Peptides against a protein of PDB entry 2MBZ. Designs and how they scored, part 60

Target 1, 143 residues: chain A of PDB entry 2MBZ
Amino acid sequence: GINLTPEEKFEVFGDFDPDQYEEEVRERWGNTDAYRQSKEKTASYTKEDWQRIQDEADELTRRFVALMDAGEPADSEGAMDAAEDHRQGIARNHYDCGYEMHTCLGEMYVSDERFTRNIDAAKPGLAAYMRDAILANAVRHTP

## One batch from the design tools (peptide; made by RFdiffusion4, then SolubleMPNN)

Design b2_p17_6_s4
Fold by OpenDDE base, seed 4:
Structure b2_p17_6_s4 (fold): chain B 143 residues (1-143), chain A 17 residues (1-17)
Amino acid sequence: as target 1 above (143 residues)
Amino acid sequence: MRRAAGALAFASAYLAP
């Protein structure tokens, strides 16, 4: 789990409780390489590390929302670049994230209602937009 | 008081296909 005090967790995550997903994540993905890598990396994370991760996620969210508001298609260079930054962020902070893995994550964002609801809290259709941008980015990097 | 949009971070970080 996240090794922060309740107060630190509140300061970093606010009204979002990551601990509510811990058991399900372990049950579903506890035997995967991604899970192992994430646990290994995050074991040493400080409050500042978690805050940075939250800030990066918030910035990416705002970036995608801005693209949507501007009417940029999900396969635009701007949207694909945002998707690439998302992929690289996952790789830096959690686990190796190739383009195939990334597209699978994107599909999860639209197929798992909980993720869709949480992501779309920022803007309706954001999860679908991200999925499409992720897919487009993967396609342009396919040999 | 910060309203975290951390759902995206954890969607990517903790759930794998």
Scores: peptide ipSAE 0.135, ipTM 0.765, DockQ to the pose 0.500
Fold by OpenDDE base, seed 3:
Parts: C-alpha cells; sequence; structure tokens
Structure b2_p17_6_s4 (fold): chain B 143 residues (1-143), chain A 17 residues (1-17)
C-alpha cells in the first residue's frame, strides 16, 4: 500500500481515500506485469514522490480543461500531445504503458462511473475528452 | 475537509487493465 501516515495521506489526497481500492486492484490485476511494476516502483515512494505525482496529474488536468474551454477538439495536436504526456507519465511513475494499454485506460475512464465522476469533478465531460484524445494519440503513433 | 486531489493519477495507476 501507500506508506504514508494518515496525516500525510490527508495532506496529499484530501478526502479521496486510495486505500479503499487496494483489495479490488489486487483481485483484478494482481497477476499482471503492470501491477508488479507499479508495486515495485511505488514501494519506496515518499510523501514528496506522491505529491509530485499528484501535482503532475493536476497540471495535466488543467491543461485538458484549458483545451476544452478553448474549443479544441480531442483529436487536435494540443489534446493528443497532452495525452502523450499522460502516457509517458504513467510509464515514468507506475508501469510500462504502450498505446494499447493507454487506450484501455481511456476506455475505463468512461466505462467505470467511479473514474468518470472523479475525473469530471474538474470539468463535466473531461473523462470522455481524455479518452478521445488518448485514442487519437494512439492512432497517430500506431497507424 | 480538503478537496479530493489526484483523481487522474489513481485512474492511471490503479484498476488499470
Amino acid sequence: as target 1 above (143 residues)
Amino acid sequence: MRRAAGALAFASAYLAP
């Protein structure tokens, strides 16, 4: 799990409790390479590491919201570049993330209402916008 | 209570196919 004190977890994650998903993640993905890589990488993460990851995610969220507010389509270069940065961030922080894996994640963002609700807290329709940008980015890199 | 943060980070790291 996340090796932070309750106070540190509150400081980093606020009222979002990541621990509530630990059993489901293990049950669903515990036998995958992605899970193994993530467990190995995050086992040594400090509060500062988790905070950095949260900050990167928040910055990317703001970037997507700005694109939506500007009326840029999800298959614009700006949106696809943001999706690429998202993919690379996953690879850096958690596990190897190819374009197929990334598209699967994008689909999860819109098919699992828990993720949709959490992502769309920043802006309604953000999860769908990200899914479409992720797909477009994958297509341009794997024609 | 402090607002939930980093939803995208967890969407990417956990419950991933």
Scores: peptide ipSAE 0.129, ipTM 0.760, DockQ to the pose 0.474
Fold by OpenDDE base, seed 5:
Structure b2_p17_6_s4 (fold): chain B 143 residues (1-143), chain A 17 residues (1-17)
Amino acid sequence: as target 1 above (143 residues)
Amino acid sequence: MRRAAGALAFASAYLAP
């Protein structure tokens, strides 16, 4: 789990409480390699590490929003490149993330209302746009 | 300063906490 003090958690995550999902995550994913990898990596994360992860996510969010505002299709080179960077970020920070796993995550963004609501807080339709970009990126990298 | 919640970080990782 996240071993920050309450004050550190408040500064990094604000109103979002990641610990409220710990039980559900363990129930759904506790026996997977991804779960084990994530726990091994994040066990040593400092406040600065978590802050960096949040900053990277914010930057990527702004990048996708800018693409949408510019009218770039989700299967454009720009959108697919953003999706690829997203996949690589997950791999660097949490667990090995191949194109199949990434596609599954993208589908979750639109099928689980909790994720849709949270993502679309930045811009309506962002979750669907990301899902489509993730899928397009996976397709172009499939032999 | 307090930052905004990282919704995408949670959605992307899901397993992180």
Scores: peptide ipSAE 0.141, ipTM 0.761, DockQ to the pose 0.359; fails the geometry check
Fold by OpenDDE base, seed 1:
Structure b2_p17_6_s4 (fold): chain B 143 residues (1-143), chain A 17 residues (1-17)
Amino acid sequence: as target 1 above (143 residues)
Amino acid sequence: MRRAAGALAFASAYLAP
């Protein structure tokens, strides 16, 4: 779990409680390399690290929302570039994230209603848009 | 309570907690 004090957790995450997913994450992914890498990386994260990660996620969210508002297709260069940055962000902060892994994550965003709800809190349809952009980005990088 | 910021971070990585 996140090794911050309750106060620090509230300061960084607000109403979102990441620890609510701890058991499920372990159950679903606990035997994967990704899980191991994530635990190893995040074990040393400070409040400032988590805040940076949250800020990066917010910026990416705003970027996708702006693309949607502008009517840019999910397979546009702009949307695919945002998806690529998303993939790279996961790689930097959590675990090695190849295009296949990223595509699987995208599918989860639309198939797991909890993820859909959390993502679409920013804009209805965002999860689906991200999934489509992730898929398009994966396709263009795996000819 | 404060609106959650950066929820996508955990949705995106899923393994973060």
Scores: peptide ipSAE 0.126, ipTM 0.755, DockQ to the pose 0.358

Design b2_p17_7_s1 (from b2_p17_7 with K3T A11L A12G A13S)
Fold by OpenDDE base, seed 5:
Structure b2_p17_7_s1 (fold): chain B 143 residues (1-143), chain A 17 residues (1-17)
Amino acid sequence: as target 1 above (143 residues)
Amino acid sequence: SRTAAGALAFLGSHPLD
């Protein structure tokens, strides 16, 4: 899985423990292409790689929050561009992520309370905002 | 780092459905 020492894991992920979900992830998605791609890509990740991924995620979170604070609609160009960057980040770091897959992920963000809670920790309603932006971005790229 | 996006990657949340 994640080849980091306990100290390194704490430095990168803080209070979040990704290992607690390993069994569930394997049971639910262990036979999918996405899972295999993710395992293949992340097998060689260093602490620096994981930190980069977290930094990218933090930046994107701040970007979405700023859009919400500015009153930008979820289907604005700014929000859709942020959603596109989110999709590309998943594709780069984990697995191939087309617009259909991305839309499914967006729906999960609002239907699974664990995701909703984690996302909305940054700002209440962020998960729903992201879902709407993801959907809008998918629509504009799928005529 | 403590981002929601980072946590999402590990919630088994990447459905292929």
Scores: peptide ipSAE 0.072, ipTM 0.767, DockQ to the pose 0.414; fails the geometry check
Fold by OpenDDE base, seed 2:
Structure b2_p17_7_s1 (fold): chain B 143 residues (1-143), chain A 17 residues (1-17)
Amino acid sequence: as target 1 above (143 residues)
Amino acid sequence: SRTAAGALAFLGSHPLD
């Protein structure tokens, strides 16, 4: 799992325990390239790395919420750019994430209740908004 | 941090099975 002390994990993730999902993730995706890449990349991550990842996630969440509050469509340039940054963040921190993969992730955000609940904690409907933005961004970058 | 985006990586940031 994540190579942090319990204290460090609390500082970075708060009440969220990522190790709680390790077995399920391995069972569902353990044979995928994405899983292998993620394990390889994150194996060397420090507390500072994980904190950076969380900070990026926080910022992106705020950005999407702001777009929704402003009434910007999910296929607006702003929303699509946020989706692109989300994709690039995944690619940088975890695994290669093309537009097709990203679209699949977006669908998961609205199909897996746990994802939906967690995402919508920031704002109701955020998961669906992200999914739509992800799809729009993928479309505009697909030949 | 307890943001959704951060938690997503651990719930299974992978293709749907």
Scores: peptide ipSAE 0.073, ipTM 0.763, DockQ to the pose 0.408; fails the geometry check
Fold by OpenDDE base, seed 3:
Structure b2_p17_7_s1 (fold): chain B 143 residues (1-143), chain A 17 residues (1-17)
Amino acid sequence: as target 1 above (143 residues)
Amino acid sequence: SRTAAGALAFLGSHPLD
């Protein structure tokens, strides 16, 4: 689990409790390399590290929202670049994330209501927009 | 949002079956 006090967790994650998913994550992916890498990396994370990760995610969210507001297609260069940054952020903070893995994550964002609801809190349709941008970015890099 | 970021970190940061 996350080695933060309840107060620190609230400061970083707000009303969202990431630890509520620990058992499910272990059951579903506990034997994968991605899980192993994530556990190893995050084991040493401080509150500052988690806050940085959240800030990066928020910045990326703002980018996607801005693209949507501007009417940019999800397969635009701007949207695909944002998707690429998202992929690289996962790789940097959690586990090696290739394009195939990234597309799987994108699909999860729209197929798991828990993700869709939380992501779309920023803007309705954001999860679908991200998924489409992720797919487009993967296609342009793996033709 | 912080909620969205948290979900991504713990649910979305793992591969699908």
Scores: peptide ipSAE 0.068, ipTM 0.760, DockQ to the pose 0.519; fails the geometry check
Fold by OpenDDE base, seed 4:
Structure b2_p17_7_s1 (fold): chain B 143 residues (1-143), chain A 17 residues (1-17)
Amino acid sequence: as target 1 above (143 residues)
Amino acid sequence: SRTAAGALAFLGSHPLD
């Protein structure tokens, strides 16, 4: 799994233990290209790398929350740009993420209660807002 | 950071729907 000490894992992920899902991820997605790419990329990640990934995710969360608080629609340019950065972040850190894949991930954020709960911890309705922004961003990039 | 936001990609889920 993640090659960090228990203390390092706590420093980076806090109360959330990503390794608790390792078996499920392998069982459900172990034969996909995305899984293989993620394993290959993350195999060399240091604590600094994981921290960077977490920081990027936190920044994105704050960005979406700020958009929601400002009353910006999920299909606004600002929200779609945030969704695009989210897509690119996944591609950079884990696996190739096209617009179709991204849209599927967005749907998962609202259909899998575990994702919804984790995302909405920052703000109720955030998962749905992200899903809508992801979809809008995909649409504007798909002629 | 102690949020779960960074761990979202860990599931590597690829819904067909």
Scores: peptide ipSAE 0.071, ipTM 0.759, DockQ to the pose 0.385

Design b2_p17_7_s2 (from b2_p17_7 with K3T A13S)
Fold by OpenDDE base, seed 2:
Structure b2_p17_7_s2 (fold): chain B 143 residues (1-143), chain A 17 residues (1-17)
Amino acid sequence: as target 1 above (143 residues)
Amino acid sequence: SRTAAGALAFAASHPLD
């Protein structure tokens, strides 16, 4: 799991409890290469690493919200670039994330109500917007 | 929010095949 004290976890994640997903993730994805790669990478993560990941996610969230507020389509260059940055961030921090995998994650954002609710806490419809941007970004990079 | 950011970050922990 995450090698942080309860106090450190609170500082980094606040009310969000990442440990709530550990068992589920293991049961559903424990035999995948992505899971193994993620466990290998994150095993050495410090508090600073986790904080960086949270900061990146927060910045990306604000970026998408700003795009939505501006009325930019999810298939706009700005939205697709944000989706690309998201994909690359997953690749750096967790596991190799191709465009197909990314689109699957996007679908999860709208199909798993737990993630939909948590993501949309920033702005209603954000999960769907991200899914659409992720799909558009994947399409433009498909040969 | 930290909740939304956390959800987004750990959504990556669900690698869908």
Scores: peptide ipSAE 0.293, ipTM 0.844, DockQ to the pose 0.602
Fold by OpenDDE base, seed 1:
Formats: structure tokens, sequence, C-alpha cells
Structure b2_p17_7_s2 (fold): chain B 143 residues (1-143), chain A 17 residues (1-17)
């Protein structure tokens, strides 16, 4: 799991409960290779590592929000590039994430109300925008 | 926000395939 003290967890994640999702992931995917890969990688993560992951996610969020505010469509080069960076970040931090997997994650963002709510806290419709960008990015990379 | 960032980070940990 996340080997951080409660204080460190609060500093990194705030009022977000990562343990809630950790338990869900274990329950649903504990027997998958992807899960095992993720556990292998994250087992050595320090507070600084988790903070970096949060910073990357926050930067990505702001990037997507900026694209939305600018009126860039989700299938624009900018949005698709952001989606690609998202996919690559997952690959670096957790597990090998192909375009199909990424698309499935995008669908989860809009189909699971918990994720939709949490994501859209940054901007209403962000989850859907990200899903669309993820899909577009997957399409352009899967000729 | 940390909430949104955290949600994305841990959503990413879901190996759905």
Amino acid sequence: as target 1 above (143 residues)
Amino acid sequence: SRTAAGALAFAASHPLD
C-alpha cells in the first residue's frame, strides 16, 4: 500500500481518501498483471514520489481545463497530446497502459459517478472532455 | 485541486483490462 504516515497522506492527498480506491483496486483487480506491476512500482514510492504523481495529475488537470476554457475541441492536437501524456504517466507510475486500457479508463471517468464528481470538481464536464480526448488520442494512434 | 488530481491518480491505478 501507500507507506506514508497519516500526516504525510494528508499533506499529499488532502481530504481525498486514497485508501478507499486502494481497497477497490485490490478487490477488483488484485489478480491481474497490471495490478501486480503497480504494486511493484509503488512499493518503493516515497512521499516525494507520491507528491510528484499528484503534481503531474494536477498539472494535467489544469492543462485540460485550459484547453476547455480556450474552446479547443477534445479531438484537437492539444487535447490529444494531453491525453497521451496522461497515458504515459500511467505507464511510468503504475503499469503498462495501452490505448485500449486508456480508453477504458476514460469511460470509467464518465460512467462511475464517484470519479465524475471528483474530476468535475475542477471544472464541470472535465471528465467527459478527458474521455473524449483519450478516445481521440487512441484512435489517432491505432490506424 | 488536490481532489481532482488525486482522483485521476488513483483512477489510473485501475487496471480495467
Scores: peptide ipSAE 0.303, ipTM 0.847, DockQ to the pose 0.603
Fold by OpenDDE base, seed 5:
Structure b2_p17_7_s2 (fold): chain B 143 residues (1-143), chain A 17 residues (1-17)
Amino acid sequence: as target 1 above (143 residues)
Amino acid sequence: SRTAAGALAFAASHPLD
């Protein structure tokens, strides 16, 4: 999986333990193209690579929180642009991520309590806001 | 937060079709 020492993992991920999902992900998605692409890309990732990915995710999180605090609708241009950047980030770091795949991920954010709880740690309702923004972005790009 | 960022980043490991 993630080729980091325990100390490095703590520095990068803190209290979040990605290893707890490794077996589940393999069992559910181990035979998919997306899984294979992700394993191929991440196999060479260093601590600095994982830190970059965390920084990008943190920046995106703060961006969505700021939009919510400003009262911007999830289907606003700003929210949809943030969703698009999220999609592109997944494509760059993990696997080809089309709009259909992205909407499925967004739905998981609100249907899997584990992800809802972890995402909403930044702000209550963030997972739902992101799901709605992801859907809106998909709609505008697939009329 | 690192927790939320980690969850968001690692959620991508679930390739839903």
Scores: peptide ipSAE 0.302, ipTM 0.853, DockQ to the pose 0.613
Fold by OpenDDE base, seed 3:
Structure b2_p17_7_s2 (fold): chain B 143 residues (1-143), chain A 17 residues (1-17)
Amino acid sequence: as target 1 above (143 residues)
Amino acid sequence: SRTAAGALAFAASHPLD
C-alpha cells in the first residue's frame, strides 16, 4: 500500500481516498503482470513521488480542460497528443501500457461512475472527452 | 483539482487486460 501518514495522504490526495480501491484491484487483477509491475514500482515511492504523480495528472487534466474550452475535438492532434502523454506517463509510473490497455482504461473512466464523478470534478464531460481522445490516439497508432 | 488528479493516477491501478 501507500506508506504515508493520514496527514500526508490528505496533503497529497485531499478528498480522494486511494485506499478504497486497493482490495478491489488486488482481487480483480492481482495475478496480472501489470499489477505486479505497479506494486514493484510503487513500493518504494515516497511522499514526493506521489506528489509528482499527482502534479503530472493535474497538469494533464488542465491540458485536456483547455482543449475542451478551446473547442478542439477529442480526435484533434492536440487531444490525441495529450492522450499519448497520458499513456506514456502510466508506463513510467505504473506498468507497461499498450494502446489496448489504454483504451480499456479510457472505457473505465466512463463506465465506472466512481471515476467519472471524480474526473468530471475538474470539468463536466472530461472523462468522456479523455476516453474519446484515448481511443483516437490508439487508432492512429494501430492502423 | 487533487480529486481529479488522484482519480487519473489511481485509475491506472486497474490493469484491465
Scores: peptide ipSAE 0.317, ipTM 0.857, DockQ to the pose 0.615

Design b2_p17_8_s1 (from b2_p17_8, 7 letters changed)
Fold by OpenDDE base, seed 2:
Structure b2_p17_8_s1 (fold): chain B 143 residues (1-143), chain A 17 residues (1-17)
Amino acid sequence: as target 1 above (143 residues)
Amino acid sequence: MRRAAGALAFASMYLAP
């Protein structure tokens, strides 16, 4: 799990406990390269690292919400750029994330109600918007 | 209590290869 004290975890994640999914993640993906990479990378993360990751996620969320509020299509340059930043963030912080992987993640955001609910807490339909932006970004980067 | 945050971080951690 995350190498933080309960107090530190609360300070960073608040009422959300990512470790609640540790067993499920291991069961589903424990034999994948992505899982191994994530465990390897995050093993050295400090509280400050996790806080940065959370801040990046929050910023990206706000960015997508702003795009939606502005009525920007999910295949707009702004939305696709946000999707690209999301992909790159995953790559830096967790595991190699190509466009196909990213597209799969996007699909999960709309197919797994847990993700949909958590993402849409910021704005209804955000998960679907992100999925569409992720797909559009993947398309524009694929010859 | 502090509100839940980091939905995208959660999404990234919950792998879907």
Scores: peptide ipSAE 0.070, ipTM 0.740, DockQ to the pose 0.452
Fold by OpenDDE base, seed 3:
Structure b2_p17_8_s1 (fold): chain B 143 residues (1-143), chain A 17 residues (1-17)
Amino acid sequence: as target 1 above (143 residues)
Amino acid sequence: MRRAAGALAFASMYLAP
């Protein structure tokens, strides 16, 4: 799991504990390269590393919310750029994330109620908006 | 220092096919 103390995990992740899903993730994805890469990268992560990752995620969330509030469509340049930054963030921090993988993640945001609920806590419909932006970004990079 | 759940971090670790 994440090599942080309980207090550190609470400070970084709050009420959400990623380790609650460790067994499920291992059962579903334990034999994939992505899982291996993520385990290898994150094994050395400090609290500061995890905090940085969360800060990046929070900023990206705010960015998407701002786009939605402004009425920008999910296939706008701004939304697609935000989706690209999300993809690149996953690549830096966890595992190689191509556009196909990214679209699969986007679909999971709307098909798994756990993701939808957690994402939409920031703004109703955010998960769907992100999924659509991710798809649009993938399309423009794979014409 | 308490914060809301980082859904995007979860998404990064909860892999998809």
Scores: peptide ipSAE 0.072, ipTM 0.740, DockQ to the pose 0.433
Fold by OpenDDE base, seed 1:
Structure b2_p17_8_s1 (fold): chain B 143 residues (1-143), chain A 17 residues (1-17)
Amino acid sequence: as target 1 above (143 residues)
Amino acid sequence: MRRAAGALAFASMYLAP
């Protein structure tokens, strides 16, 4: 799991505990390269590393919300650029994330109600907007 | 209680096929 004390976890993640899903993730994806890469990378993460990751996620969330509030379509350059930054953030922090993988993640955000609820806590429809932006970004980067 | 932050970080960690 995340190598932090309960107090540190609360400071970084608040009332949300990512470790609640560790067993399910292992059962579903434990034999994939992505899972192995993530476990290897995150094993050495400090509190500061996790805080940085959370800050990046919050910033990206705000960015997508701002795009939605501005009426920018999910296939706008702004939205696709935000999706690209999301993909690159996953690649940097967790595992190699190509456009196919990213598209699969986007679909999960709208098909798994747990993700939808958590994402849409910031703004209703955010998960769907992100999925659409992710797909559009993948399409524009496919030769 | 402190509101959870980093929903996208969680989403990124969960993985999908």
Scores: peptide ipSAE 0.069, ipTM 0.741, DockQ to the pose 0.435
Fold by OpenDDE base, seed 4:
Structure b2_p17_8_s1 (fold): chain B 143 residues (1-143), chain A 17 residues (1-17)
Amino acid sequence: as target 1 above (143 residues)
Amino acid sequence: MRRAAGALAFASMYLAP
């Protein structure tokens, strides 16, 4: 799992334990290239790296929430740009994330109730908004 | 120490069907 002490994990992740999903992720995706890439990249991650990832996630969440609060459509330039930044963040930190992969992730956000519940903790409907923004961003970049 | 969002990090660690 994540190579942090219990104290470090608490400082970075708080009440959320990402390792609780390790077995499921391995069982479902352990034979994929994306899984391999993620394990290879994260093997060298420090506490500071994980903290940065959390900070980026928090910032993106706030950004999408602000867009929703402002009434900006999910296919607005602002929302699509946020989706693009999300895609690039995944690519930097975890695995190659093309537009098709990103769209699939967006669909998972609304089809897996665990994702939906966790994402929507920030704002009801956030998962759906992100999915729509991800899709719109993919469409504008696909000939 | 913060109340981590965690949701998007989890999403990034997880893969789509």
Scores: peptide ipSAE 0.073, ipTM 0.742, DockQ to the pose 0.437

Design b2_p17_8_s2 (from b2_p17_8, 7 letters changed)
Fold by OpenDDE base, seed 3:
Structure b2_p17_8_s2 (fold): chain B 143 residues (1-143), chain A 17 residues (1-17)
Amino acid sequence: as target 1 above (143 residues)
Amino acid sequence: MRRSAGALAFASAYLAP
């Protein structure tokens, strides 16, 4: 769980409530190493830590949107580099994230409408663009 | 650009909650 007060959660996450998914995450992933690592890392996170994570995510979102607006394909070097930074950010903040895991996450972004809707709030098609960039980045690193 | 606060962070850290 996220160890923030209701006020802190509102300040960091706004109208988005990550606690809505706690039970689902535990049910689906509770027996994985990724879940264990995430629980261990985030257990000590402060409001400032969560805010930093949000800021990093916002910056990456802007980067992907800029690439899309520029007409860069998802398998461009720019898009693949953004995907790589995304993977490394997950590894730094939550759990070891190899290219296979990253590809699975990308597929979830487009197959689960909840994720698609939330991501595409920034720009329609962003989730699909990210999925494609994630896949392209994985391919170039695991030929 | 519309914002859903924490959208990418949630998607990236699905296991975090």
Scores: peptide ipSAE 0.150, ipTM 0.766, DockQ to the pose 0.415
Fold by OpenDDE base, seed 2:
Structure b2_p17_8_s2 (fold): chain B 143 residues (1-143), chain A 17 residues (1-17)
Amino acid sequence: as target 1 above (143 residues)
Amino acid sequence: MRRSAGALAFASAYLAP
């Protein structure tokens, strides 16, 4: 979990409560290596670490939105590079994230309404755009 | 209430907290 005080959590996440996912995540992922890796990595995270993670996510969101606004296709170099950075960010902060795993996450963005709504809060269709970019990036890196 | 931030972090990882 997130070992921050309620005050720190508010400062970092605002009105978004990541703890709402704890039980479901444990149920769906609790027996996976990804879950174990994430627990191990995040156990030592400080407020500053979590803030950095949030900032990285926000920056990536803005980057994708900008690509969409510019009319760049999801399989453009720019979109695929953003997807790659997304994958690497997950790997760095949470768990080993190969292209197959990344593709699965992308599919979740469009298949789980909660995540679709959450992502699309930044821009309608963003989740689908990201999914497509993730897939394109995976394809270009897979023989 | 403070505006939600970092939604993609948890949407992407789906392994927090």
Scores: peptide ipSAE 0.150, ipTM 0.758, DockQ to the pose 0.337
Fold by OpenDDE base, seed 4:
Structure b2_p17_8_s2 (fold): chain B 143 residues (1-143), chain A 17 residues (1-17)
Amino acid sequence: as target 1 above (143 residues)
Amino acid sequence: MRRSAGALAFASAYLAP
Protein backbone atom coordinates (compact mmCIF):
# COMPACT_ATOMS: atom_id res chain seq x y z
CA GLY B 1 0.00 0.00 0.00
CA ILE B 2 2.32 2.73 1.22
CA ASN B 3 5.46 2.54 -0.88
CA LEU B 4 7.99 3.55 1.76
CA THR B 5 10.89 1.73 3.35
CA PRO B 6 10.54 0.65 6.97
CA GLU B 7 12.84 3.49 7.97
CA GLU B 8 10.81 6.04 6.03
CA LYS B 9 7.59 4.74 7.53
CA PHE B 10 9.06 5.10 10.99
CA GLU B 11 10.19 8.64 10.27
CA VAL B 12 6.77 9.65 8.94
CA PHE B 13 4.33 7.69 11.06
CA GLY B 14 6.30 7.04 14.21
CA ASP B 15 4.49 4.72 16.57
CA PHE B 16 1.38 4.62 14.37
CA ASP B 17 1.27 1.71 11.95
CA PRO B 18 -1.00 2.47 8.99
CA ASP B 19 -0.44 -0.98 7.51
CA GLN B 20 -2.50 -2.57 10.26
CA TYR B 21 -5.64 -1.15 8.66
CA GLU B 22 -4.95 -1.89 5.01
CA GLU B 23 -6.50 -5.34 4.92
CA GLU B 24 -9.65 -4.29 6.73
CA VAL B 25 -10.12 -1.23 4.53
CA ARG B 26 -9.75 -3.35 1.42
CA GLU B 27 -12.18 -5.95 2.69
CA ARG B 28 -14.82 -3.42 3.66
CA TRP B 29 -14.47 -0.75 1.00
CA GLY B 30 -12.43 -2.21 -1.83
CA ASN B 31 -15.33 -2.02 -4.27
CA THR B 32 -16.17 1.65 -3.62
CA ASP B 33 -15.30 4.73 -5.65
CA ALA B 34 -13.64 6.28 -2.62
CA TYR B 35 -11.26 3.36 -2.28
CA ARG B 36 -10.43 3.46 -5.98
CA GLN B 37 -9.77 7.19 -5.90
CA SER B 38 -7.57 6.87 -2.85
CA LYS B 39 -5.49 4.10 -4.36
CA GLU B 40 -5.08 6.04 -7.59
CA LYS B 41 -4.01 9.23 -5.81
CA THR B 42 -1.70 7.67 -3.26
CA ALA B 43 0.02 5.39 -5.77
CA SER B 44 2.38 8.22 -6.70
CA TYR B 45 2.86 9.64 -3.21
CA THR B 46 6.39 10.17 -2.01
CA LYS B 47 7.70 10.28 1.52
CA GLU B 48 7.25 14.05 1.38
CA ASP B 49 3.62 13.64 0.38
CA TRP B 50 2.90 11.32 3.28
CA GLN B 51 4.74 13.66 5.62
CA ARG B 52 2.59 16.55 4.42
CA ILE B 53 -0.55 14.53 5.06
CA GLN B 54 0.65 13.72 8.56
CA ASP B 55 1.53 17.35 9.21
CA GLU B 56 -1.91 18.47 8.06
CA ALA B 57 -3.56 15.93 10.34
CA ASP B 58 -1.42 16.99 13.29
CA GLU B 59 -2.21 20.64 12.68
CA LEU B 60 -5.92 19.94 12.46
CA THR B 61 -5.78 17.92 15.66
CA ARG B 62 -4.04 20.74 17.48
CA ARG B 63 -6.54 23.20 16.07
CA PHE B 64 -9.52 21.26 17.38
CA VAL B 65 -7.85 20.71 20.74
CA ALA B 66 -7.21 24.43 21.02
CA LEU B 67 -10.85 25.16 20.25
CA MET B 68 -11.95 22.72 22.93
CA ASP B 69 -9.52 24.16 25.47
CA ALA B 70 -10.87 27.63 24.72
CA GLY B 71 -14.41 26.41 25.34
CA GLU B 72 -15.56 27.11 21.80
CA PRO B 73 -18.73 25.22 20.84
CA ALA B 74 -18.44 22.57 18.16
CA ASP B 75 -20.89 24.60 16.08
CA SER B 76 -18.82 27.77 16.36
CA GLU B 77 -17.50 29.33 13.19
CA GLY B 78 -13.99 28.32 14.17
CA ALA B 79 -14.90 24.68 14.71
CA MET B 80 -16.98 24.50 11.54
CA ASP B 81 -14.14 26.06 9.55
CA ALA B 82 -11.77 23.45 10.93
CA ALA B 83 -14.22 20.77 9.88
CA GLU B 84 -14.42 22.28 6.41
CA ASP B 85 -10.64 22.24 6.13
CA HIS B 86 -10.71 18.60 7.16
CA ARG B 87 -13.24 17.80 4.45
CA GLN B 88 -11.21 19.61 1.81
CA GLY B 89 -8.06 17.85 2.94
CA ILE B 90 -9.70 14.49 2.45
CA ALA B 91 -10.79 15.58 -1.01
CA ARG B 92 -7.27 16.67 -1.98
CA ASN B 93 -5.42 13.70 -0.58
CA HIS B 94 -7.78 10.74 -0.82
CA TYR B 95 -11.21 10.90 -2.45
CA ASP B 96 -14.14 13.14 -3.26
CA CYS B 97 -15.66 14.03 0.07
CA GLY B 98 -19.03 15.73 0.08
CA TYR B 99 -20.82 16.84 3.19
CA GLU B 100 -22.81 13.62 3.47
CA MET B 101 -19.66 11.53 3.24
CA HIS B 102 -17.97 13.76 5.78
CA THR B 103 -20.86 13.37 8.19
CA CYS B 104 -20.64 9.61 7.83
CA LEU B 105 -16.94 9.74 8.65
CA GLY B 106 -17.65 11.86 11.69
CA GLU B 107 -20.17 9.34 12.92
CA MET B 108 -17.63 6.57 12.48
CA TYR B 109 -15.20 8.47 14.70
CA VAL B 110 -17.57 8.02 17.64
CA SER B 111 -19.15 4.68 16.75
CA ASP B 112 -15.97 2.70 16.08
CA GLU B 113 -14.07 2.35 19.34
CA ARG B 114 -10.75 2.04 17.55
CA PHE B 115 -11.15 5.44 15.96
CA THR B 116 -12.46 6.97 19.16
CA ARG B 117 -9.53 5.64 21.15
CA ASN B 118 -6.96 6.74 18.61
CA ILE B 119 -8.41 10.22 18.15
CA ASP B 120 -9.07 10.81 21.83
CA ALA B 121 -5.43 10.05 22.57
CA ALA B 122 -4.89 13.73 21.82
CA LYS B 123 -7.71 14.85 24.09
CA PRO B 124 -10.67 13.05 25.66
CA GLY B 125 -13.82 13.86 23.74
CA LEU B 126 -12.02 15.03 20.62
CA ALA B 127 -13.74 12.49 18.37
CA ALA B 128 -17.15 13.62 19.57
CA TYR B 129 -16.19 17.26 19.18
CA MET B 130 -15.03 16.64 15.63
CA ARG B 131 -18.20 14.72 14.80
CA ASP B 132 -20.31 17.59 16.07
CA ALA B 133 -18.28 20.17 14.17
CA ILE B 134 -18.46 18.09 10.99
CA LEU B 135 -22.22 17.82 11.34
CA ALA B 136 -22.62 21.53 12.01
CA ASN B 137 -20.49 22.38 9.00
CA ALA B 138 -22.56 20.07 6.82
CA VAL B 139 -25.80 21.64 8.05
CA ARG B 140 -24.69 25.19 7.33
CA HIS B 141 -23.79 24.16 3.78
CA THR B 142 -27.04 22.32 3.10
CA PRO B 143 -29.51 24.40 1.03
CA MET A 1 11.92 10.96 15.82
CA ARG A 2 8.25 11.89 15.65
CA ARG A 3 5.36 10.54 17.65
CA SER A 4 2.68 10.82 15.02
CA ALA A 5 -0.96 11.67 15.49
CA GLY A 6 -1.49 9.80 12.24
CA ALA A 7 -4.74 8.29 13.43
CA LEU A 8 -6.71 11.19 12.01
CA ALA A 9 -4.87 11.06 8.71
CA PHE A 10 -5.72 7.44 8.13
CA ALA A 11 -9.20 7.75 9.53
CA SER A 12 -9.84 9.33 6.15
CA ALA A 13 -9.11 6.01 4.47
CA TYR A 14 -12.20 4.53 6.10
CA LEU A 15 -15.83 4.85 5.15
CA ALA A 16 -18.82 4.64 7.41
CA PRO A 17 -21.43 1.95 6.73
Scores: peptide ipSAE 0.157, ipTM 0.772, DockQ to the pose 0.432; fails the geometry check
Fold by OpenDDE base, seed 5:
Structure b2_p17_8_s2 (fold): chain B 143 residues (1-143), chain A 17 residues (1-17)
Amino acid sequence: as target 1 above (143 residues)
Amino acid sequence: MRRSAGALAFASAYLAP
């Protein structure tokens, strides 16, 4: 799990406890290469590492929201660039993330209600917008 | 100050819904 004290967890994640989902995550993904890579990388993460991950996620969320508010389509250069940065962030922090994997994640954002609800807490329709941007970015990088 | 739950980060990493 996440090796932080209760006080550190509260400072980084607030009232949300990610360890509550450890059993479900292990049951669903425990035999995947992505899960193995993520556990290997995050095993040594400090409070500061987790804080950086949260900050990056918040910044990317705000970036997508700003694009939506500006009326930029999900297949715009700006939206596709944000999707590419998202893919690269996953690769740095958790596991190898090619365009196929990224597309699968995008589909999960709109097909699993729990993911949709949590993402759309920032702005209604954000999950769908991200999915569309992820698909567009994958298409433009397909040979 | 309470921090964001980082929904996108955990969604992307399969850490939580």
Scores: peptide ipSAE 0.141, ipTM 0.757, DockQ to the pose 0.341

